# Peptides against a protein of PDB entry 8BZL: the designs that were tried, part 97

Target 1, 228 residues: chain A of PDB entry 8BZL
Amino acid sequence: SYDRAITVFSPDGHLFQVEYAQEAVKKGSTAVGVRGRDIVVLGVEKKSVAKLQDERTVRKICALDDNVCMAFAGLTADARIVINRARVECQSHRLTVEDPVTVEYITRYIASLKQRYTQSNGRRPFGISALIVGFDFDGTPRLYQTDPSGTYHAWKANAIGRGAKSVREFLEKNYTDEAIETDDLTIKLVIKALLEVVQSGGKNIELAVMRRDQSLKILNPEEIEKYV
Target 2, 242 residues: chain B of PDB entry 8BZL
Amino acid sequence: SRRYDSRTTIFSPEGRLYQVEYAMEAIGHAGTCLGILANDGVLLAAERRNIHKLLDEVFFSEKIYKLNEDMACSVAGITSDANVLTNELRLIAQRYLLQYQEPIPCEQLVTALCDIKQAYTQFGGKRPFGVSLLYIGWDKHYGFQLYQSDPSGNYGGWKATCIGNNSAAAVSMLKQDYKEGEMTLKSALALAIKVLNKTMDVSKLSAEKVEIATLTRENGKTVIRVLKQKEVEQLIKKHEEE

## One batch from the design tools (peptide; made by RFdiffusion4, then SolubleMPNN)

Design b1_p14_3_s1 (from b1_p14_3, 5 letters changed)
Fold by OpenDDE base, seed 4:
Structure b1_p14_3_s1 (fold): chain B 228 residues (1-228), chain C 242 residues (1-242), chain A 14 residues (1-14)
Amino acid sequence: as target 1 above (228 residues)
Amino acid sequence: as target 2 above (242 residues)
Amino acid sequence: SAPATPEDLLYKEP
């Protein structure tokens, strides 16, 4: 059975394990990315932190470098492997090329890593999609998405995870030049998009903002509530 | 369909890793392990299930393992897998110490093992480890810490948590009785006894069936201590009097 | 809150 093999084509050209990994992503918490004019914003659905859980250890948005951040949907342990490798690559690039990675470069690296795990019988695909945001050296904001197959594309806005369809539909309707005219409006757009699938308002949203020439800022719940 | 459970590292059509889920279910049948973080220390409390009369009464901690001078863990699941993982933890900690001339930070040790666990869920020819762990430790970065990890390679930090048999009920009780910011090691010990008394499938809690270890700081050094049976008896007695 | 299902643990956010 072709669906039992890790990385073989079906007669009709399907890679079932890749498709099934995509189904794993759809079970993940929702993540949203939006590219503004001079800002990139990542928002993630914060599952109710168990009362006794340390919030420090529950981070869905990770810095890959000073100029690049990543959110993911799917298998958390798989994501950690990808994040760690991406961080090493970012550092290596700085050492060897003497410049930070472009957002496209690190996305391509991640995508290539994922693709390799789809072409080996000894490995299953990564059960994650990622939204990768940041700024290129020239100050251009970028948003990329990658999936378990190792494909990647640039986006103005996108979503991944269980609520992705609803969030994308919202973004398709509401992403306009006017809606991203300011940083605050861009942030508000992300929050509104997440509220399509997240209940109980700003308390269940984690939001990260990266402005041009600034480091990643994680907004606290009080800051998020100001935009609700 | 269970047809996808025969191969350890494949997704089901709905995106599930059945072998990982089955490993987690297997752990649910293991003896109860509790971890509680206090302001002045952290503790592990574990059920002793294998009380054999012929076991030499040198009550070495069956389920609690010292990893280094600053960390210990407890295990729920397959004993052989636990032994392999605890040994690996020790090796990782030693390698780090040798390389950097300082103790490994607690979370880094947990993460290193979790990456190994994850690999056993992704690479062909391997099965997931049938083990969940609770980690207690101290480091200069975050002070006293409690972590939980599972067969998937996921982990998280906790103020209090439970793995193994009746873990859900234990967690519920911990959520009710844990006083955030006001938890002393003394109160944590009392809470551990209270929870174990209710969650263990025993009519009466006895000191022989419970292992407790505490991690504290004394004179700028970490002290990991396994409580003596008499100390555990006193804790049980105190609980019965309340 | 109900105990995390195995699925919840697999998809547990860091």
Scores: peptide ipSAE 0.022, ipTM 0.644, DockQ to the pose 0.036; fails the geometry check
Fold by OpenDDE base, seed 2:
Structure b1_p14_3_s1 (fold): chain B 228 residues (1-228), chain C 242 residues (1-242), chain A 14 residues (1-14)
Amino acid sequence: as target 1 above (228 residues)
Amino acid sequence: as target 2 above (242 residues)
Amino acid sequence: SAPATPEDLLYKEP
């Protein structure tokens, strides 16, 4: 009998497939999220894009809706599935509830999706963690993280991927009310945090900014270099 | 270790999907396929290995498949898997056309198949497809396009790339010789021959062993053309004279 | 850098 149960408890109570999915996340490129006062910022480590690769197709930060965006670490193909389902849910919510999703709502949706894949027979966990940022309808900036297990929490700042430990340590030391007092300072904080693990400076950073009542803005390399 | 090798695609303790990696390894043994994007077109060039003189049907293209009027693909890997995926691509494209009364955008077709590939890496009772694809196409959104997808369901857009045997070496050569912004279809064809000549495990490149398709725009229509053997011979001859 | 290993392809950034 092909054991259809992919994710099972070990004798000591561990879900090994979930833990191993977390190892897949740790192999992913680093992503950072920071909540400012009236801004949310996502930064992602750019792997050296092959010279012949189209940069357009190498985006780690994506919009889920007008008020929500996501960065991820781990398996890209897995992330695409999650993103697509989240986008559909965001649109469905607008149609049924006549309001955009809250950042918590869509995070919970994603988390629930991930959790189901840890419990369903014949399915492996998603090999991704995600940073989900955006604004609620009341204009409150939010940052959430979710992992392969389907857990989620709200954060002031967080990091995922291979450099996450170093970046988190940096953020723990440097995230203050003063450091996020302005939008520019918040952006600078994200860049500085990523520079802890990114060797080639601003050229290897993807940065996205969302402000209240504004669409997601992806900064170009020149804009990023101004903050370095 | 063997438990992860024989079962449904699961994570290793190190967070690796070995079945996907093994599928990619299988593709490395397949014939070489190249894709090159030019300003005025896009091309696929593929190694033809099955030259059996006794084959009754001279299939003009063994590895290059027309998907619709605006897209074609080349495949490296398991032939049976390739046939399934190419058929699915055609069906997806047709359904889209029927539903929206317009051709499917190139990237959307690629993504749709990639989602299928990904599913075969995540759902139990399935193995990954042992196939990588190169896609060439034209749409009104991005013009000429070249994409690559692998068994994991990952894809990317490329100016030039290679899959199959000696793909790493081919990509290295493409990086050296590809002139960004100055690539004509003519120069792309020459580059394809140059790279294939160096990467194919053949003593001498012959037109019988190479399939080439070009995608161009003529009078507001996409034209997908498989080069005739004589045309390929001329390209090889030109390369040998240089 | 072009993914040199199958592992690099799995974790390839989109």
Scores: peptide ipSAE 0.010, ipTM 0.609, DockQ to the pose 0.037; fails the geometry check
Fold by OpenDDE base, seed 1:
Structure b1_p14_3_s1 (fold): chain B 228 residues (1-228), chain C 242 residues (1-242), chain A 14 residues (1-14)
Amino acid sequence: as target 1 above (228 residues)
Amino acid sequence: as target 2 above (242 residues)
Amino acid sequence: SAPATPEDLLYKEP
């Protein structure tokens, strides 16, 4: 069966393993990214942490470098592989080129990695999509998305995971220059977008903010509630 | 039978490479892309899909890629595969320039990529690239050139050709209307619009749905230009008036 | 038509 084999073409020209990997992404928790004027914001649906579970171990937003962070939807184990490879590349780039990666560069790296896993024997596609945000060294905010196929594009705003459709529809309607005029408005936009699909308000949202020339800040629940 | 379908490097009993054929089938679902060679230039015309409102990249060219100063290509098929191949083309061209201090001849660039594509059909553990390409270029050896390559690694030079959806119908129309030796870039542009209007599954051809690039020579330099939306609108309007 | 979703960008389709 073509769908159970390595990533090969079906008779009708489909790569079913890539499509099925995309289905795995759609089952993942929702993540949203928004590029503001001088800010990038990632929001992720937080699943209820079990009483005995260490919250530290449930992170869906991670730094790739000082100027780049990533959220993902899909298989957490697959994400770890991608994150580790990306972090190594970011450090290697700093050492070799003596500048941090551009957001596009690291996105392209991740995308290329994913693409190779769709074309190599004995490998399956990564079951993840990623939102990659950050600042280029010139201070330009960037948002990119990549999917299991290894495609990538730059976005003003986007969403991935199970609630992505509803979140995107919200963003299409509400993303305006006025809506991102300030950092606070941009943060509010992300929260409002996530609330389209996340139940129980700010308690179930993880939010990360990166401002120009500042480090990644993960907002605590109290800070999030101020925007709700 | 299923065994032959799932392995990229195995001939069927009938001597067919099914994975290559299936890759070509994938390309058939892609948007139409045309190439037309004229006496004074060469063009690519490609179907554009509407850009999502939240996209930040104004893709001046969704399907047409500049490879170097003298060459461009268009792609039909899997986007991620296309990105890999177009990047490889740029790298090959750059390496050649650095090595020989001259731009790579058009056919040599095409051949180099085709060798890679072919390898992915012959060596175990690989699948074919689900991409066909049209190449336009100029070099001092052959002047203006148009090439087509497919997932098998085969390529050919063309006066006019088409890849993607409804390519067979487009090629038939091109054969009927292409006048050898008399094709100007202006007439080629008109022909491209005519063919796209008939082959695209759209109710009405609009400039938003068509991307056109021309390659010309001006003052001893190659000029690759993507037509502005207004220019495409004018071409469409002229076609509708005929 | 504009790709409705990022998944529609899997192929360079019209």
Scores: peptide ipSAE 0.034, ipTM 0.545, DockQ to the pose 0.126; fails the geometry check

Design b1_p14_3_s1 (from b1_p14_3, 5 letters changed)
Fold by OpenDDE base, seed 5:
Structure b1_p14_3_s1 (fold): chain B 228 residues (1-228), chain C 242 residues (1-242), chain A 14 residues (1-14)
Amino acid sequence: as target 1 above (228 residues)
Amino acid sequence: as target 2 above (242 residues)
Amino acid sequence: SAPATPEDLLYKEP
């Protein structure tokens, strides 16, 4: 049974554990990322927090560094491992290179980490996809996506998780230079994209914005409702 | 009994490494990559399968990677594995340059990576890389060169070859049409388009689905150039007119 | 020379 072997090929050339990890991602809450002109926006589907649960502990958007943020879909515990390692690498890079990481650099780091967990015996793939956004030192906004296999690409916009197909279809139709002409329009685009799959409007959306030379801002529900 | 095909680094009773063979099967499903050596240059031509509207245009070639000033490669197989290997190639080349103050000879770079690939077939707890590579390069020892490597860590020099989907058919066509000693880069480009048109699983070859890179020498320097879409369109048009 | 089959590549002696 090749499906139970962690790091082996099937006769047909499949890595079933990687494919199954991708299925775990598809079960995750939807996340969307959009690159604007001078802004990057992450939006995630907010699951209903149980009564008495601390909302602060249910964050799906995390800063990796001052200039880089990540959203993920899939196994939260796996994501924590990746996030922690990425944060350490960001700090290490600042210490050794004296500059913050580029978004591509940290994406490649994460991708390489994921890939290694697909090739080493005794390790299973990470059950997560990630959207990684931020600004390079030159002020260029970037969006990358990576999957359990360790592949990564740069995107103008993308989505991951259970509603990703519908959100991507929306973005393919609606992502234009005009639609991202302003920060506000870019934010609206993300919200509209998420509303394709999220019920009950802005209350079920977590939205984070990073502008050039600014820190990550998580929008409150009231701020989100202004864009709806 | 398929008892040995689930083991990454174990021989079958017949002396086969099934995980390596299965990795090669994975490559067979990848997009087609061609390499053609000419008298005045060498080229890579690759099928582009990942065409998405939302991809950032800043993408260099999806399948063709510059390794250093004198070498490039094309990959067929698992993208994440390819990324790891292409990064290693760059590191090996850079380390050599730093150590010896000259660029690494093409074959030495290929061999160094092949040793890594081989190790992943021999040492426990590893799986083979699901990647084959075509390498193009120039060095002072052998001039223009084309190499192919596979998941086993084996490699060979070629005048023309193909990896990925329909590679066998492509190689057959290359054998028929390749004119030894008379191949110009221009004729090689035409041949690449001809072969891709027949081997790609598409109704019609379009420039958006093809990546081509050429490696030439100009004024004693290596020039690696990815052809623009318009240039590829012209090549396709010329082929259709013939 | 026939294109090396995957088998030929796998077992090609250096």
Scores: peptide ipSAE 0.010, ipTM 0.518, DockQ to the pose 0.024; fails the geometry check

Design b1_p14_3_s2 (from b1_p14_3, 6 letters changed)
Fold by OpenDDE base, seed 5:
Structure b1_p14_3_s2 (fold): chain B 228 residues (1-228), chain C 242 residues (1-242), chain A 14 residues (1-14)
Amino acid sequence: as target 1 above (228 residues)
Amino acid sequence: as target 2 above (242 residues)
Amino acid sequence: DAPPTPEDLLYKEP
């Protein structure tokens, strides 16, 4: 069956394993990214953490480097592999090029990695999409999205995962220069966007903010509630 | 037996490489890309399908890629495969420049990539790239050039050609309207709009759905430019008035 | 300057 072959085209030109990986992403928790003027914001839907699970272990937003962070939707185990490779590349780049990666560079690296897993018979596609945000050395905020196929694009705002359609529709309507005029407004936009699909407000949202020349900040639930 | 269809690098009993053919089918569903060679330049015209309000405007072109100062390409097919190949083209061109201190000849760059494409059809554990490319360029050997390559690693030089959706119809139109030896860049642009208007699955051609790049020579230098939306609008308007 | 493309992904066997 063509649908079981990892890296084989169907007669009609489809890569079914890539399409099925995209379906795995659609089952993932919703993530949203927004680029502001001098801020990038990632928000992720928190799955109901079982009362006995350490909340520290279920981070869906991770730093790749000091200037780049990533949220993902899909298979967590696959994401770990991508994150680890990306981190190694960020460190390697700093050593070899003597500058941190651009957000585009590391996105392209991740995208190329994903693409290779769609072209090797010994490998299945990664079941993840990612939102990659950060700042270039010139202080420009960037947002990229990549999917299981290895495609990537730069965005002003985007969403991935199960609620992505609704969140994107919200962002298409509400993302304006006025809506991102301040850092606080940008954060509020992300929260409002996630609230389209997340029930019970700030308790079920993980939010990360990166400002120019600042480290990644994960907002606590109390800080999130101030924006709601 | 469907068994031959599922293996990338084997011939069918009939001598066909089905995975290459299936990759070509994927390209047939991609947006239309045109290339036209003129006496005073070359152009690429491509259908833009992804019009999203939230895309970052920094991306000037979805389907047209600058390779070096003297070459550009357009792609039809799987975007991720295209990105890998366009990056490889840039690397090949750069390595050549570093080694020989001159730009890589256009055909040589095309051939180098085609060898890679071919390898992905011959060596086990790999699938073909689901991508066809149009290349435009200038070099001191042949002047303005247009090439087409497919997933098999085959390539050819063209005066005008098309890849992607409705490519056969587009090629037929190009054959009818292309004036050999008399084609100016201006007339080529008009021809590109004419062909796209008929081959794109749209009721009305709009500038937002078309990307056009031109490659010309000015003062002994190659100039690659992407037409502004307003320029494309003017071309469309002119076509509608004719 | 376009940022350097990562390693020859096409030539490195995975």
Scores: peptide ipSAE 0.012, ipTM 0.502, DockQ to the pose 0.046
Fold by OpenDDE base, seed 2:
Structure b1_p14_3_s2 (fold): chain B 228 residues (1-228), chain C 242 residues (1-242), chain A 14 residues (1-14)
Amino acid sequence: as target 1 above (228 residues)
Amino acid sequence: as target 2 above (242 residues)
Amino acid sequence: DAPPTPEDLLYKEP
């Protein structure tokens, strides 16, 4: 029998390969997303960059388009494939529809891609979850999460990866309208949430901010320390 | 379970891709390859294992491959897999040049191959490539560059790194001795010899067992040069005198 | 620092 990657139902109705891909996500570095009033913030646990590694090549937060960015947890090489396809779709949409994608649209595209890899014979699921944030053309901030199954939901705040449970518990307690009243408070909320699972303070955090009609900004360590 | 070991592209219950992990394990038994980035160039140094006196073709380089005018790579792992991947790299670089009338940026070439590697970890009926690569190159965007890629299709940029046998020990030595911002190609060559002398499973380092290539810029052109045996001998001798 | 495991390499930061 050809050992094909086959995602099949178990006798009890489980898709084991999808569940196992979710276990792969849990091994990934923690990522956090928070939707503010006029801001979206992504934070990622920065593993100690190996001495001699080029930091430029170690980015967990990437732009999909001018109005959309993504963080992920799980298999890095899988994430690259998803990111590349999403970028192509964003550009294609601009060419064909003459408008940028909505955050929901590109999330649905990514989710559909993931779902196909759970149903196609000879393919395994993507071992990644993603937090997708950005602004719709009307200026509405959005946060979506997608998992290996191809499901997606809109969130006010969420976390993925190894520390996700603790971070989510923190966000459930601390995400209030007051906590996101300003851009700075929203950023602080993300940092505080990550500090629940990240050791050694702000040095081990990658933080990205997108404001309305502004490009993705990756904060430098000094900027992060201002909020700690 | 043994079931996940035999199947090429499935997750284990723990979320592991065992075939990818096993491919990486196999590379750990391959000959050592080093890459070091300097201010004025970049180098590859590789262990030469197959010195058979009866070989008709004196391959000047067994493990170092020129990819285009601006890039070279070294390979640790399965030779047949390496040949396939190096040919693909050359084809990708050539197609890009033909399409855009400019050389492919270094990172784009690396990522293109990494996407192929990743595909072999995700699509059924395929096994991972049992190969890690070090890439050296120059482009107008980032200048001199060093990259490492593995069977998973993951990659990273490095100032110095090692793949193959005793790579962990080599990386530790590189971390200790690499001087950021002060590394000349001359110093990098000396460091490469130092590390290889300690990490190669040989009683004495000889020029016959080491391949070294340098990538430099001369008169606005990239120059990729494989060091002659005599040059390598001189580097070894200098190291022994220090 | 311990050398990265094969598992670590699968989940390493890009």
Scores: peptide ipSAE 0.078, ipTM 0.618, DockQ to the pose 0.035; fails the geometry check
Fold by OpenDDE base, seed 4:
Structure b1_p14_3_s2 (fold): chain B 228 residues (1-228), chain C 242 residues (1-242), chain A 14 residues (1-14)
Amino acid sequence: as target 1 above (228 residues)
Amino acid sequence: as target 2 above (242 residues)
Amino acid sequence: DAPPTPEDLLYKEP
């Protein structure tokens, strides 16, 4: 069966394992990314943590480098592999090129990694999509999205995971120059977008902000509630 | 046999490489890309499907990629495979430049990538790339050149050709209208618009749905230029008036 | 607009 094989072409030219990996992404918690003027914002739906689970252990937004962070949707274990390799590459780039990676560069690296897993026997595609945000060394804010195929594109705003359709529809309607005029408005836009699919308000949202010339800041629940 | 269909590097009893054929089928679903060689330049024209309002502005082109100062390519097929191959083309070209202190000849770059493609059809553990490429370039050996390569690692030089959706129909139209020895870049641009207008499954061709790049020589230097939307609009308008 | 299908993501779409 072509759908159960290692990633091979079907007779009609489909890579079913890649398509099924994309279905795995759709089962993941929703993540949203928005590029503002001088800010990039990632928001993720918090899964209901079991009462006995340490909330600190489940980070869906992670730094890849000082100037780049990533949110993902899909298989958490797959994401760890990608994140670790990306971090090593970011460090290697700093050592060899003497500059931090551009957001595009590290996105391309991740995309190439994913693509290789779609073309190698004995390996399945990564079951993750990622939103990669950050600043280039020139201070330009960037947002990229990658999927299990290894495709990547630059976005003004995008969403991945279970609620991605609804969030994207919201963003298509509400992403305007006015809506991102300030950092606070950009943050509000992300929160409002997530609230389309997240129940129980700001308590179920993880939000990370990177401003120009600043490190990644993960907002606490109280800070998020101020924007709601 | 279903067993041969799923194996990338094994011939069927009929001597067919089904995974390569299926990769070619994948390319048939991609947007149309045209290449036309003229006496004074060469061009690529590619279909753009603008579906995403939130997509950030593309700095260069979505389907046409500069490889080096003397070459560009267009891609039809799986985007991620295309990104890997276009990056490899750039690396090959750069390594050659560093080694020989001159630009890689166009055909040598195409051949180098085709060897990689072929390897992915012959050596175990890999599937074929689901990508065809059109290459445009200039070198001191052959001047302006147009090449096509497919998932098998086969390539050929062309005066005009097409890959992707409706490529067979496009090639037929090109054969009818291409005039050997008389093709100017201006005429080639007009021909590209004519063919795209007929081969794209759209009621009306618009500039937003087409990317065009030209490669010319000016003052002993290669110039690769992506046409502005306004320039493409003018070409479309001219075609509608004829 | 409908979200991109898996097929849409596989093939280069602007």
Scores: peptide ipSAE 0.007, ipTM 0.506, DockQ to the pose 0.108; fails the geometry check

Design b1_p14_3_s2 (from b1_p14_3, 6 letters changed)
Fold by OpenDDE base, seed 1:
Structure b1_p14_3_s2 (fold): chain B 228 residues (1-228), chain C 242 residues (1-242), chain A 14 residues (1-14)
Amino acid sequence: as target 1 above (228 residues)
Amino acid sequence: as target 2 above (242 residues)
Amino acid sequence: DAPPTPEDLLYKEP
């Protein structure tokens, strides 16, 4: 029955539905993540909010827990499902283990969820990649990426979505210890990286910052302009 | 490309979900529904297509559904799908009320349904719902609200928006005429009539072909009211005189 | 996302 989504191997060993889900990610707005010394920063391309759209409802950066936040590229509805499950897991972990999740743990959870949707009969892969940032309980900043396949890796910096290639190329050239020496420099690095693909400057950027022992802060446009 | 058109929950090579896109296309053929947020209220205006003299029940609201005391919605798309979704919305709202002893926040109700819609795009053997919804509501968190959701399970909050036939043209008109921060319910009603008059493929807009509901706050209570035909006639007449 | 290119691995945390 062609009505059931089945992710199967091609004769050449490809999982086409996973690859096609990755293509869906590439159509998404660009997101960038950078790990600093004592800061993690997420930036996303803010598509010009339709003039009549409520900006509150257009969020691409969300908290998973007090110590973890996520940006995504791809299908927004798919992302909502992943976010909700991740939030539940974070709370469950706090209840059962009496400690917050590590960034790696929650990334692995999300990755496992995605992987199951690549292998489960009657399910399609999630059409999202995610950048997951935060602090472990020991105060170590972390950045992870996960893709539709359920793979994940730790990064110093990375980008996902439509402009990811250009942003990564910029980061490869400009990510140095000096460039992340301070929180402000780290923020500037993210903004500069996004400006490689964002046409209308700081007005089309959403930026979130998490510092050690601090909650997620979403910067307002005025705060962003200070770094431009 | 055709191989991916017929399967309900698969990605195309280009990363597209064709069944979702086709569901959205189907909605484009449905009657027009408008939503406009004002400072003192929010409204839905919908095209009424089924005017059959032999209908036993004068559907006072063919396309506008009360969900709870604080929310209503309008639907564009497949009627049967709409009935299922509107029923689910009511159930979700009731369950929340019972569990938390307070009305469900507007956005939470919208997201709950959107998660259902999304599931029908991801699980095999299911087709997307061929329905878009506009939601109007009030809650203590954000006051008056307007939301739109589509078959993908995406949603957004809006100051003004349109779904169904000629929705793109309607949205363009709304963008031109919507005055942010200065929109009264009265002006919103006038704008709704103006837009419907241009977007409905009718020679003359008549009150029998338009349903309008308003959501306001009176004495600390939400009031959802469907306008009477005479009230709609007056709005149309006023528009024709301008 | 395409698998990290060898170039992308430069940003991979060991």
Scores: peptide ipSAE 0.005, ipTM 0.599, DockQ to the pose 0.019; fails the geometry check

